# Peptides against a protein of PDB entry 6FRK: the designs that were tried, part 38

Target 1, 411 residues: chain A of PDB entry 6FRK
Amino acid sequence: NEEVLNAMLKEVCTALLEADVNIKLVKQLRENVKSAIDLEEMASGLNKRKMIQHAVFKELVKLVDPGVKAWTPTKGKQNVIMFVGLQGSGKTTTCSKLAYYYQRKGWKTCLICADTFRAGAFDQLKQNATKARIPFYGSYTEMDPVIIASEGVEKFKNENFEIIIVDTSGRHKQEDSLFEEMLQVANAIQPDNIVYVMDASIGQACEAQAKAFKDKVDVASVIVTKLDGHAKGGGALSAVAATKSPIIFIGTGEHIDDFEPFKTQPFISKLLGMGDIEGLIDKVNELKLDDNEALIEKLKHGQFTLRDMYEQFQNIMKMGPFSQILGMIPGFGTDFMSKGNEQESMARLKKLMTIMDSMNDQELDSTDGAKVFSKQPGRIQRVARGSGVSTRDVQELLTQYTKFAQMVKKM

## One batch from the design tools (peptide; made by RFdiffusion4, then SolubleMPNN)

Design b1_p10_8_s4 (from b1_p10_8, 7 letters changed)
Fold by OpenDDE base, seed 1:
Structure b1_p10_8_s4 (fold): chain B 411 residues (1-411), chain A 10 residues (1-10)
Amino acid sequence: as target 1 above (411 residues)
Amino acid sequence: SLLELLNKLM
């Protein structure tokens, strides 16, 4: 039993290290999981594998929780949010994503570019802000970020903006001059929240970077960027541990909509390769496809047709980069997120849709589509001929549909 | 969820 536990914990520790979780946190998690299992095995006679999985999940949830309540903007107030982070962290893009998020929620939101160090910083912010129809401020002539930040904050306060986002200069390295500039800006504008933006793709460097920022600037919130298929998200745990600040949002891609509120359980589920079932439901629901409510209602009644499956494939094809959707799917590991697999997966969906395009309404609208085909095997041959596929391809689709419909009935 | 379901289809 102890050997099996130690072997499973070794695999979990390896997977967490490969997910860019800091080695110190992985060691602590291993000890905490051992102590938790030793206590619970004495109590419950439960399946050891489920117990280990639950203990690992519970300890990862604790590593993401700094024990500090996240700052939230107050409606009808002027909330100044200062962004800090290294150059290339996705800070400027994240400012635009956060502004757009609040704008879509009905907040009066604006952007200030106080990055005087990077050539074209203001043009980039202006371009992003203009695309999203977000009001912006910056200067082409003023070189002092304190003046720009102060003037921009004052302007937007006078115009009764509720969310005032200030993008600051980044540097390639942790330089004392960067931190002095950040402190001068923070002192001038008196932000309600300081958001540290961290790139998850820097892996094991996340801890040292996050610590250096926290030691110099009063970071109150973290946003993790580049949680697209290459970053396993383990660096987020290091950021929370170093900053003692909550993750408030995550950036999941390059699009302005590739931004979501941080949810602990979905994030840990994804980190463990269990998929982000909840985030993908939320993303399917945010796509206000009028047909989604009717489908959710049918699913709640345990009804699922081949037509309902077809409509879902159409929805998936509309959800943007297929890699992001697949990376939310349990069992679609990082290997499915390779650029080659996105085209192959889209081609697979298109193939399945083409098979269903050769089905009749009786087959598509049947609450037991698989049984319609099983009772009359000649239907499989008709559909196969109509879609230019093998009878095996049609049987595979029907097998997938059957697994699906059985799961809907269990919901 | 619709998603757990899509996840079993793919």
Scores: peptide ipSAE 0.000, ipTM 0.425, DockQ to the pose 0.079
Fold by OpenDDE base, seed 2:
Structure b1_p10_8_s4 (fold): chain B 411 residues (1-411), chain A 10 residues (1-10)
Amino acid sequence: as target 1 above (411 residues)
Amino acid sequence: SLLELLNKLM
């Protein structure tokens, strides 16, 4: 039993390392999973795989939870939010995304550019802020970020702004001068929250970077960026572990609206290649497609058919940015997104729909479509011939459907 | 909850 456990844990550990989870955290997780698994329950013939998977998931959730409640702005108060992070982390873009997020929620928001180090930092912030209709402050002549930050915060406090976001200078490397400057700015403006912005694509370096910031400034929140890229997001676990601070938001693309509140459970599900069904439902709800209420009701009742999946693919095809939505569908994220442009992703969806067009109503409307096909394998061959695809392509579709339907049944 | 969802998934 221990050898089987160790073998399965080795596979899980490998997958987590391939997901950019820090090697120390993976080791700790392995120990925690071993301690959380009742070996007696594993001896009783219970599905050892499920027990290990559950234990792994539970321990990953704990790794993303720092045990500290996220800071939240107070309505009708002046909330000063200071951003810190390396150059290229997406910090400046994330300041604009956060300001836009709060503005869309009816908060009086503004941006301050206290980045005096990077040439054109203020022009970039001004461009982003102007495009989003967010008030901004900065200087072309003042070189002291403390002066700019202080003047900007005072100005916007006097104008009764509720969300005052201060973007600071980044550096290409951890430099003592950067940390001193950040500390001077923090001391001058007395921020209500310090947000560390981390690029998820730095992989195993996430721990060391996050730790270096936390050791120098009182980081209270983390935002993880570039989760739309090849980064599987395991670096986020490293950031939480190092900063002991909650992830509050994630950046999921280049657009100003490619920004969402962090949800622990969906994130871990996505990290494990399980997809993000809650985020899919939330996105489906936000899009106010008239037919979505009936689907959401079916999803709430744990009912999901191949027809419901087909209708969702039609909706996805109407909605545009397929990358984000496909990455939320179980079994589509890693294998579908990593290799193709948006057009290829569309072609794949259209192929799946063409396979489903060759299914009959009994197959499409079954709440266990995969079981209908498993009981009568001749159906797979019929559908494959009807759609001009391999029997393997039909089996892959049924596997994806089964993953999704299993998720929906568990909602 | 999504945890309960995932606990049933795994």
Scores: peptide ipSAE 0.005, ipTM 0.356, DockQ to the pose 0.023
Fold by OpenDDE base, seed 4:
Structure b1_p10_8_s4 (fold): chain B 411 residues (1-411), chain A 10 residues (1-10)
Amino acid sequence: as target 1 above (411 residues)
Amino acid sequence: SLLELLNKLM
């Protein structure tokens, strides 16, 4: 049993290293998982793989929790948020994304460009801010970032802005001059939050980089960028460990809407390749759908029926405009679903429900509904006729159900 | 992703 455990832990450790998790954290996780697994419970015929996965998941959740409460802006106050990070980390883009996020939440938000080092930094910020209708400040002539930051913060304080975001200079490398400049800016503007922006694609360099920033400036929050690319997000764990600061948001693309609040469970689930089911469960839980506990319990048991899928579609329909649901789904900005696409999507969902309304209880309540239909193809023809759709439409529904049920069985 | 699943269901 210990040899099997060690073999499985070796595979997990390899997968975590391939996910850019720092080797020290992987070693610590291995030890913690090994200590958390009761070998006697593993002997009792429990699914050893599921126990190890659960233990790994639990320890990864602990690694992304710094044990400190994330800073949150106070409504009706002036909240100064300073951004720090290397050039190419996505810092400037992330400032605009954060500003847009708060603006969409009804906060009076503004942007300050205190990047005097990069030619065209202010033009880039101005372009992004103008597109998003975010007020901005900067200079084409002032070369001191402290002056720009101070003047901009004072201006927007006097105008009763609630969210004042200050973008600072980045460098290509860690330079003492950069850290001195950042410290001078921080001392001048007295930010309520210092956000370190980290590119997830730098892999094993995340720890050293995050530490270098934390050792020089009082980083209180982390934003991880480029999680849409080849970066599996393991560098995020290194950033939390090095900064002892929570991840507050993630960047999931180049678009201004490719930005979401950080959620521990969905992130770890994605990191492990467990799929977005936990992220769906969390979203479903956030929506306070009373029937969620029964669904969550079924999902934990790897049970998913066509009826369970139908109930989820009903829940989605009860949640109101599909644009709000899609806007909650990562990568679907509210603008991606024009009002026409929302109606079309709701019509498609209603069509799927109408197909399921033509199914019988044996078909709906089967834990392997697709197999019920595959064994008796005449069921597909009955359902197709009953719902006024093609046999292909029913087969497509069953194919999707099968994919979902397979994901649930892997949980 | 579940998103891809939803998008394929829809």
Scores: peptide ipSAE 0.005, ipTM 0.337, DockQ to the pose 0.034; fails the geometry check
Fold by OpenDDE base, seed 3:
Structure b1_p10_8_s4 (fold): chain B 411 residues (1-411), chain A 10 residues (1-10)
Amino acid sequence: as target 1 above (411 residues)
Amino acid sequence: SLLELLNKLM
């Protein structure tokens, strides 16, 4: 039994090393898993593979928990968030993603470009901020990042901004000059949170980089980027271990919406290649789909209305980007996740909802909505006029509804 | 399941 355990642990250790988990953490995990497994319970005929998998999962969950509560912004206060990280880590893009996330949550959010080192840094930030309608500050002439950061923070404090995000310079390597500049900026603006942005694709270098930042600046939060690529995310464990700081968000692509709050269970499940079915369920449960029990009961009775479909579209829109949902569903390969389809899919759902907003309660609450419209074709014309769409668009919606209602009747 | 519904929506 001990030989079988050691063989299985060797395979797990190999897979974790191939996932860019630091060799020291893998060794410690092996010892902790070996100590947590009761060999007597393994003798009782329980699925040894499931026990080892559960023990490994539990120890990985502990490795991403620094035992420190994540910083959260205070409503009605000026919260200064400073970003630090290497050039190419996705720091500037992540600043825009975080700003957009808080803006969508109804926070008065702004961006400051204190990156004077990278040519076109301010133009890139300005382009991203303008596209997202986020207020921004920066200079084309000031070369001191401390001046830019201080002036920008003061300006936005005076304008009663609640979320003030400061993007700083990155370097290609760990340079003492970068860390001195970051410390000078941090001392000048006195940030409420310092966010280290880490590229997951740097693999085994994650620990050394994360440590170098933590040793120089008071990193309080981590954001991991490029988890859409070949990066299995094992470097995130190294970042948490080195910084002793929680991961607060992950970047899952280049789009402004390719950004989500970090969740431990989903992340570890994905790291192990287990699929994120539980994280989908949890994400669905967190959406306060209290309305889902009533829907699930209606679905059990084979009832599905246009209103029920509208509520489902609202729920899907609350879930955020479809790419994040799809990437959590086992068997949806990465190839279906072409970035173009998501905005188009959300725009399509919003169009369908706008058509339904022009329907009356009799049409929305009918258990056979398609039959209501088929019996009185003048309803299609009314809805089309009310929503500013073609009669064809209304017919396409009714065709989709009919397909869904037929599927619900077969459930 | 909600997953089957989502898989049929997409």
Scores: peptide ipSAE 0.000, ipTM 0.435, DockQ to the pose 0.085

## One batch from the design tools (peptide; made by RFdiffusion4, then SolubleMPNN)

Design b1_p11_1_s1 (from b1_p11_1, 6 letters changed)
Fold by OpenDDE base, seed 4:
Structure b1_p11_1_s1 (fold): chain B 411 residues (1-411), chain A 11 residues (1-11)
Amino acid sequence: as target 1 above (411 residues)
Amino acid sequence: ELLLKLLEELS
């Protein structure tokens, strides 16, 4: 039993290391899991694999919990949020994402560019802010980030902004001059929250980087970026451990809306390849797919039409990047949709929808759409001509529909 | 759940 446990823990430890989890954390997790597993309970015929998985899950949940409550902005107050992080961490993009997130929630939000080191920093922020209709401040002439940050914060305080986000300079390396500048900015603006932005893709360097920032500035929150990439999120555990600060948000892509509040359970489930059913449900609910109730009622009766399938394809397309949606489904590893396959998958869905756009209401609303087409093959030819596709493409769609309708009847 | 099943079959 101990040998089996050790073998399974070795596999889990290997998988966690491959997920960019810090070696020290993996060792600690291994010891904690061993201590949490009662070997006597494992002897009683319980599914040893499920027990180990549950123990691993619990210990990973503890590793992402710093034991400190996340800072939250106060409504009707002026909340100053300072961003810190290396260049290329996604800091500037994340400032815009956070601003957009709060703006969409009805917060009066603004952005300040205190990055004087990059000549194009203010233009980049201005472009992002303008696209999102977020008020912004910066200077083309002022070189002192302390002055820019102070003036910008004062301006937006006077204008009764509730969320004031300050983007600072990111340098390529941890330089003492960067940390001194960050400290001077922090002292001048007295932020309510300091957010460290970390790229998850830097792997084992996450701990050292996060620690270097925490040792110099009072990091109170972490945002992890590039979780849409090859990064399995193990670096997030290192950030929490090093900063002793909660992850508040995650960046899940390149779009301004590819930004989500951090949820421990879904994150760990995704890290373990269990999928994120809860996050999928939440994302579906955020889209106000109100028509889900009518669909759920039809599904309870085992009814599924081509129109219902069309509406589901529209819903899938509205959920954002197909790679993110698939990454939320259990058994669809992040590897299954290489970035190239996402565009192809979306193009495939659009093609299927275009075929259905050439169908009539009788065809779309039939509870046995495939039978309608089988009884009158001329319908297939009409739809094929109308959508500019082959009769084979229409038959493939009907075959897919039939599979879905059979699954719904088995539910 | 249905959406998940639909996505599973589209794969």
Scores: peptide ipSAE 0.022, ipTM 0.520, DockQ to the pose 0.059
Fold by OpenDDE base, seed 5:
Structure b1_p11_1_s1 (fold): chain B 411 residues (1-411), chain A 11 residues (1-11)
Amino acid sequence: as target 1 above (411 residues)
Amino acid sequence: ELLLKLLEELS
């Protein structure tokens, strides 16, 4: 029994190390899991694998929970949020994503560029802010980030902004001068929250980097970026351990919408390769798919129409980036969709919808749409001409529909 | 489940 436990724990530890979890945390987790597993219960014929998975899951949840409540902005107040992090961490992009997130939630949000070190930092922020219609402040001439941050914060406080996000300089190396500048900015503007932005792709360096920031400024929140890439997110555990601060958001791509509130359970499930079924369910529910109940009722009766398929395609398009959705599916790793594959998949989906836009209500609402087309081949030719596609493309759509309709009948 | 299968066929 102990040998079986040790073998399974070795596999889990290997998977966690391959997920960029810090080696010290993996060792500690292994000992905590061993201590939490009753070997006698394991002997009683309980599913040993499920017990170990559950114990590992619980210990990972504890590692992501710093035991402190995340800071939240207060409505009707001026909330100053300072961003800190290395160059290339995605800090500037994340400032824009957070600003856009709050703006979409009905907060009066603005951005300040206090990055005087990087040439074109203000232009980049201005471009992102303008695209998102977010008010911004910065200077092309002022070189003191303290002055820019102070003036920008004062301006936006006077204009009754509720969310004031300050982007700071990031350098490629831990330089004492950068940390001193960051501390001077923090002291001048007195932020309500300091957000450390960490790139998940830096792997084992996450701990040392996160600690260096926490030792200089009172980091109260963490945002992890680049979780859409090869980074399995294990560095996030190191950031929480080093900063003792909660992860509040994750960046899951390059689009301004590739940003979501951090959820512990889905994140750990994804880290373990279990997928994010809960996050997928939540995203499906957030879409206000009021029609899902009607669809579920139809599905229970084994009914699936071309219209029902069209509505599901619309729902998929509303979920946002296809890569994020696939990354929530168990067995579809984040790596499966290169950016090229996402655009191609969305283009394919849009093409299928365009074909269905050329169908009539009798064709769309038929419980056997494929049979309607098979009985009257002239319908295929009409739809093909109407949508500007080949008759083969329409037949391929009908073949896909038939596969789905057969799956629904088996459910 | 159906949505997942739809996504799988689109990938």
Scores: peptide ipSAE 0.034, ipTM 0.541, DockQ to the pose 0.061
Fold by OpenDDE base, seed 3:
Structure b1_p11_1_s1 (fold): chain B 411 residues (1-411), chain A 11 residues (1-11)
Amino acid sequence: as target 1 above (411 residues)
Amino acid sequence: ELLLKLLEELS
């Protein structure tokens, strides 16, 4: 039993190391899991794998919880949020994502570019801000980030902005000059929250980087970026451990909407490759897909039409990045989240919808749509011509529909 | 559940 436990823990430790979890944290987790598992309960014929997975999950949940409540902005107040992080961390993009998130929530939000080091930083921020219709401040002539940050914060305070986001200069490496500049900016603007932005793809370097920032600047929040890539996000555990600060958001792509509030359980589930069914359900519910009740009633009766399938495809398209949705499904590995597969999947979905746009109401509303087409093959040719696709593409759609309709009948 | 199954078949 101990040998089996040790073998399974070795596999888990290997998988966590491959997920960029820091070796010290993996060692600690292993010992904590060993201490939490009763070997006698494992002997009683309980699913040893499930018990170990649960113990591992529980210990990972503790590792992402710093025991500190995340800062939240106060409504009707002027909340200054300073961003810090290295160049290439996604800091500037994340500032825009956070600003857009709060703007969509009905906060009066603005952006300040205090990055004087990177050529075109202000132009990039201005482009992102303008596209999102977010007010922005910066200078093409002022080179002191402290002056820009101070003037911008004062301006937006006077204009009664509720969320004032300050993007600061980054560097390619940890440099004392960067930390002194960040400290000077922080001292001048007195931020309510300092957000450290970390790239999840830097792997084992996450701990050292996060520690270097926390040792110099009072980091109170972490945002982890590039979780849409090959990075399994294990570096996030290192960031929490080093900063003792909660992860507040995650970046899951390059789009302004590829940004979500951090949820511990879904994140650990994804890290372990278990998927995020709860987060998928939450995201589906947040979309307020009003017609879900009518669909649920039809599904309970084993009825599924081509129109019902079309409406579900519209719903999937409204959920945003398809890669993000697939990454919430158990068994869909990180390779399925490749940017190429998302565009292809969305293009495939749009193609299927375009085929259905050429169907008539009798075809769309039939409880046996495939049989309608099989009885009158001329319908396939009409739909194919109307949608500009092959008869094969229409047959493939009908085959997919038949699979779904059979699945619904078995529910 | 259906959305999951739809997504599984679309993938």
Scores: peptide ipSAE 0.037, ipTM 0.570, DockQ to the pose 0.057
Fold by OpenDDE base, seed 2:
Structure b1_p11_1_s1 (fold): chain B 411 residues (1-411), chain A 11 residues (1-11)
Amino acid sequence: as target 1 above (411 residues)
Amino acid sequence: ELLLKLLEELS
């Protein structure tokens, strides 16, 4: 029994190391799991694999929970949020994402560019802020980040902004001068929250980086970026362990909307390759797919039209990158959709929608769309000509529709 | 559930 446990724990430890979990945390987790598993209960015929998986999941949840409640902004107050992190961590992009997140929630939000070190930092912030219609402050002439941060915070406080986000300078490496500058800015503006932004793709370096920031600056929150890449998110565990601060958000792409509140359970589930069913449900709910009572009612009756399929394709396109959606489905590993396959899949959906745009209401609203086309082959030729595709492409769409309609009837 | 099945078939 101990040999079986050790073998299974070795596989889990290997998978966690491949997920960029720090080797010290993996060792600690292995010890904690061993102490939490009653070997006598494992002898009683319980599914040893499920028990170990549950114990591992529980210990990973504890590693992501620092036991400290995340800071939250107070409505109607002036909340100053200072961002810190290395250059290339996604810090500047994350400032814009967080500002946009609060703005969409009806907070009076602004951005301050106190990055005087990086050439074009203010232009980049200005471009992002302008595109998102977020008020911004910065200087092309002032080189002291303390002055810019102080003036910007004062300005936006006087204008009764609720969320005041300060982007600071990064460096390519940990440098004492960077930490001194961060402390000077923090002392001048007295932020309500200091957010450390960490790139998940740095793997095993996450611990050392997060520790270096926490040892110098009073980090109270963590944001993990680049979780859409090759990084399986194990660096997030290292960040929490080193900073003793909660992860508040994650960055899941390059778009301003590729930003979500951190959820422990979905994150650990994804880290273990179990999928993110909760995040998928939340995304489906955010799309108000359930508000289409008419669609749900049709589906309950086994009715599925070409129009219903078109509407579902529109909804899928609104959910964002296919790779992210598939990565939320249990059993679809992150490896299944290379970036190339996503663009091809989206192009395929758009092509199918373009074919359907050439259909008439009788064809779209038929409960047996394939039969309508089979009875009158001239319809296929009309649609093919109208959409600029082959008759074979239209037949392939109808075959796919028939497959979906059969699945709906079995639901 | 339908959306998941649609995604599985599109993948």
Scores: peptide ipSAE 0.030, ipTM 0.549, DockQ to the pose 0.065

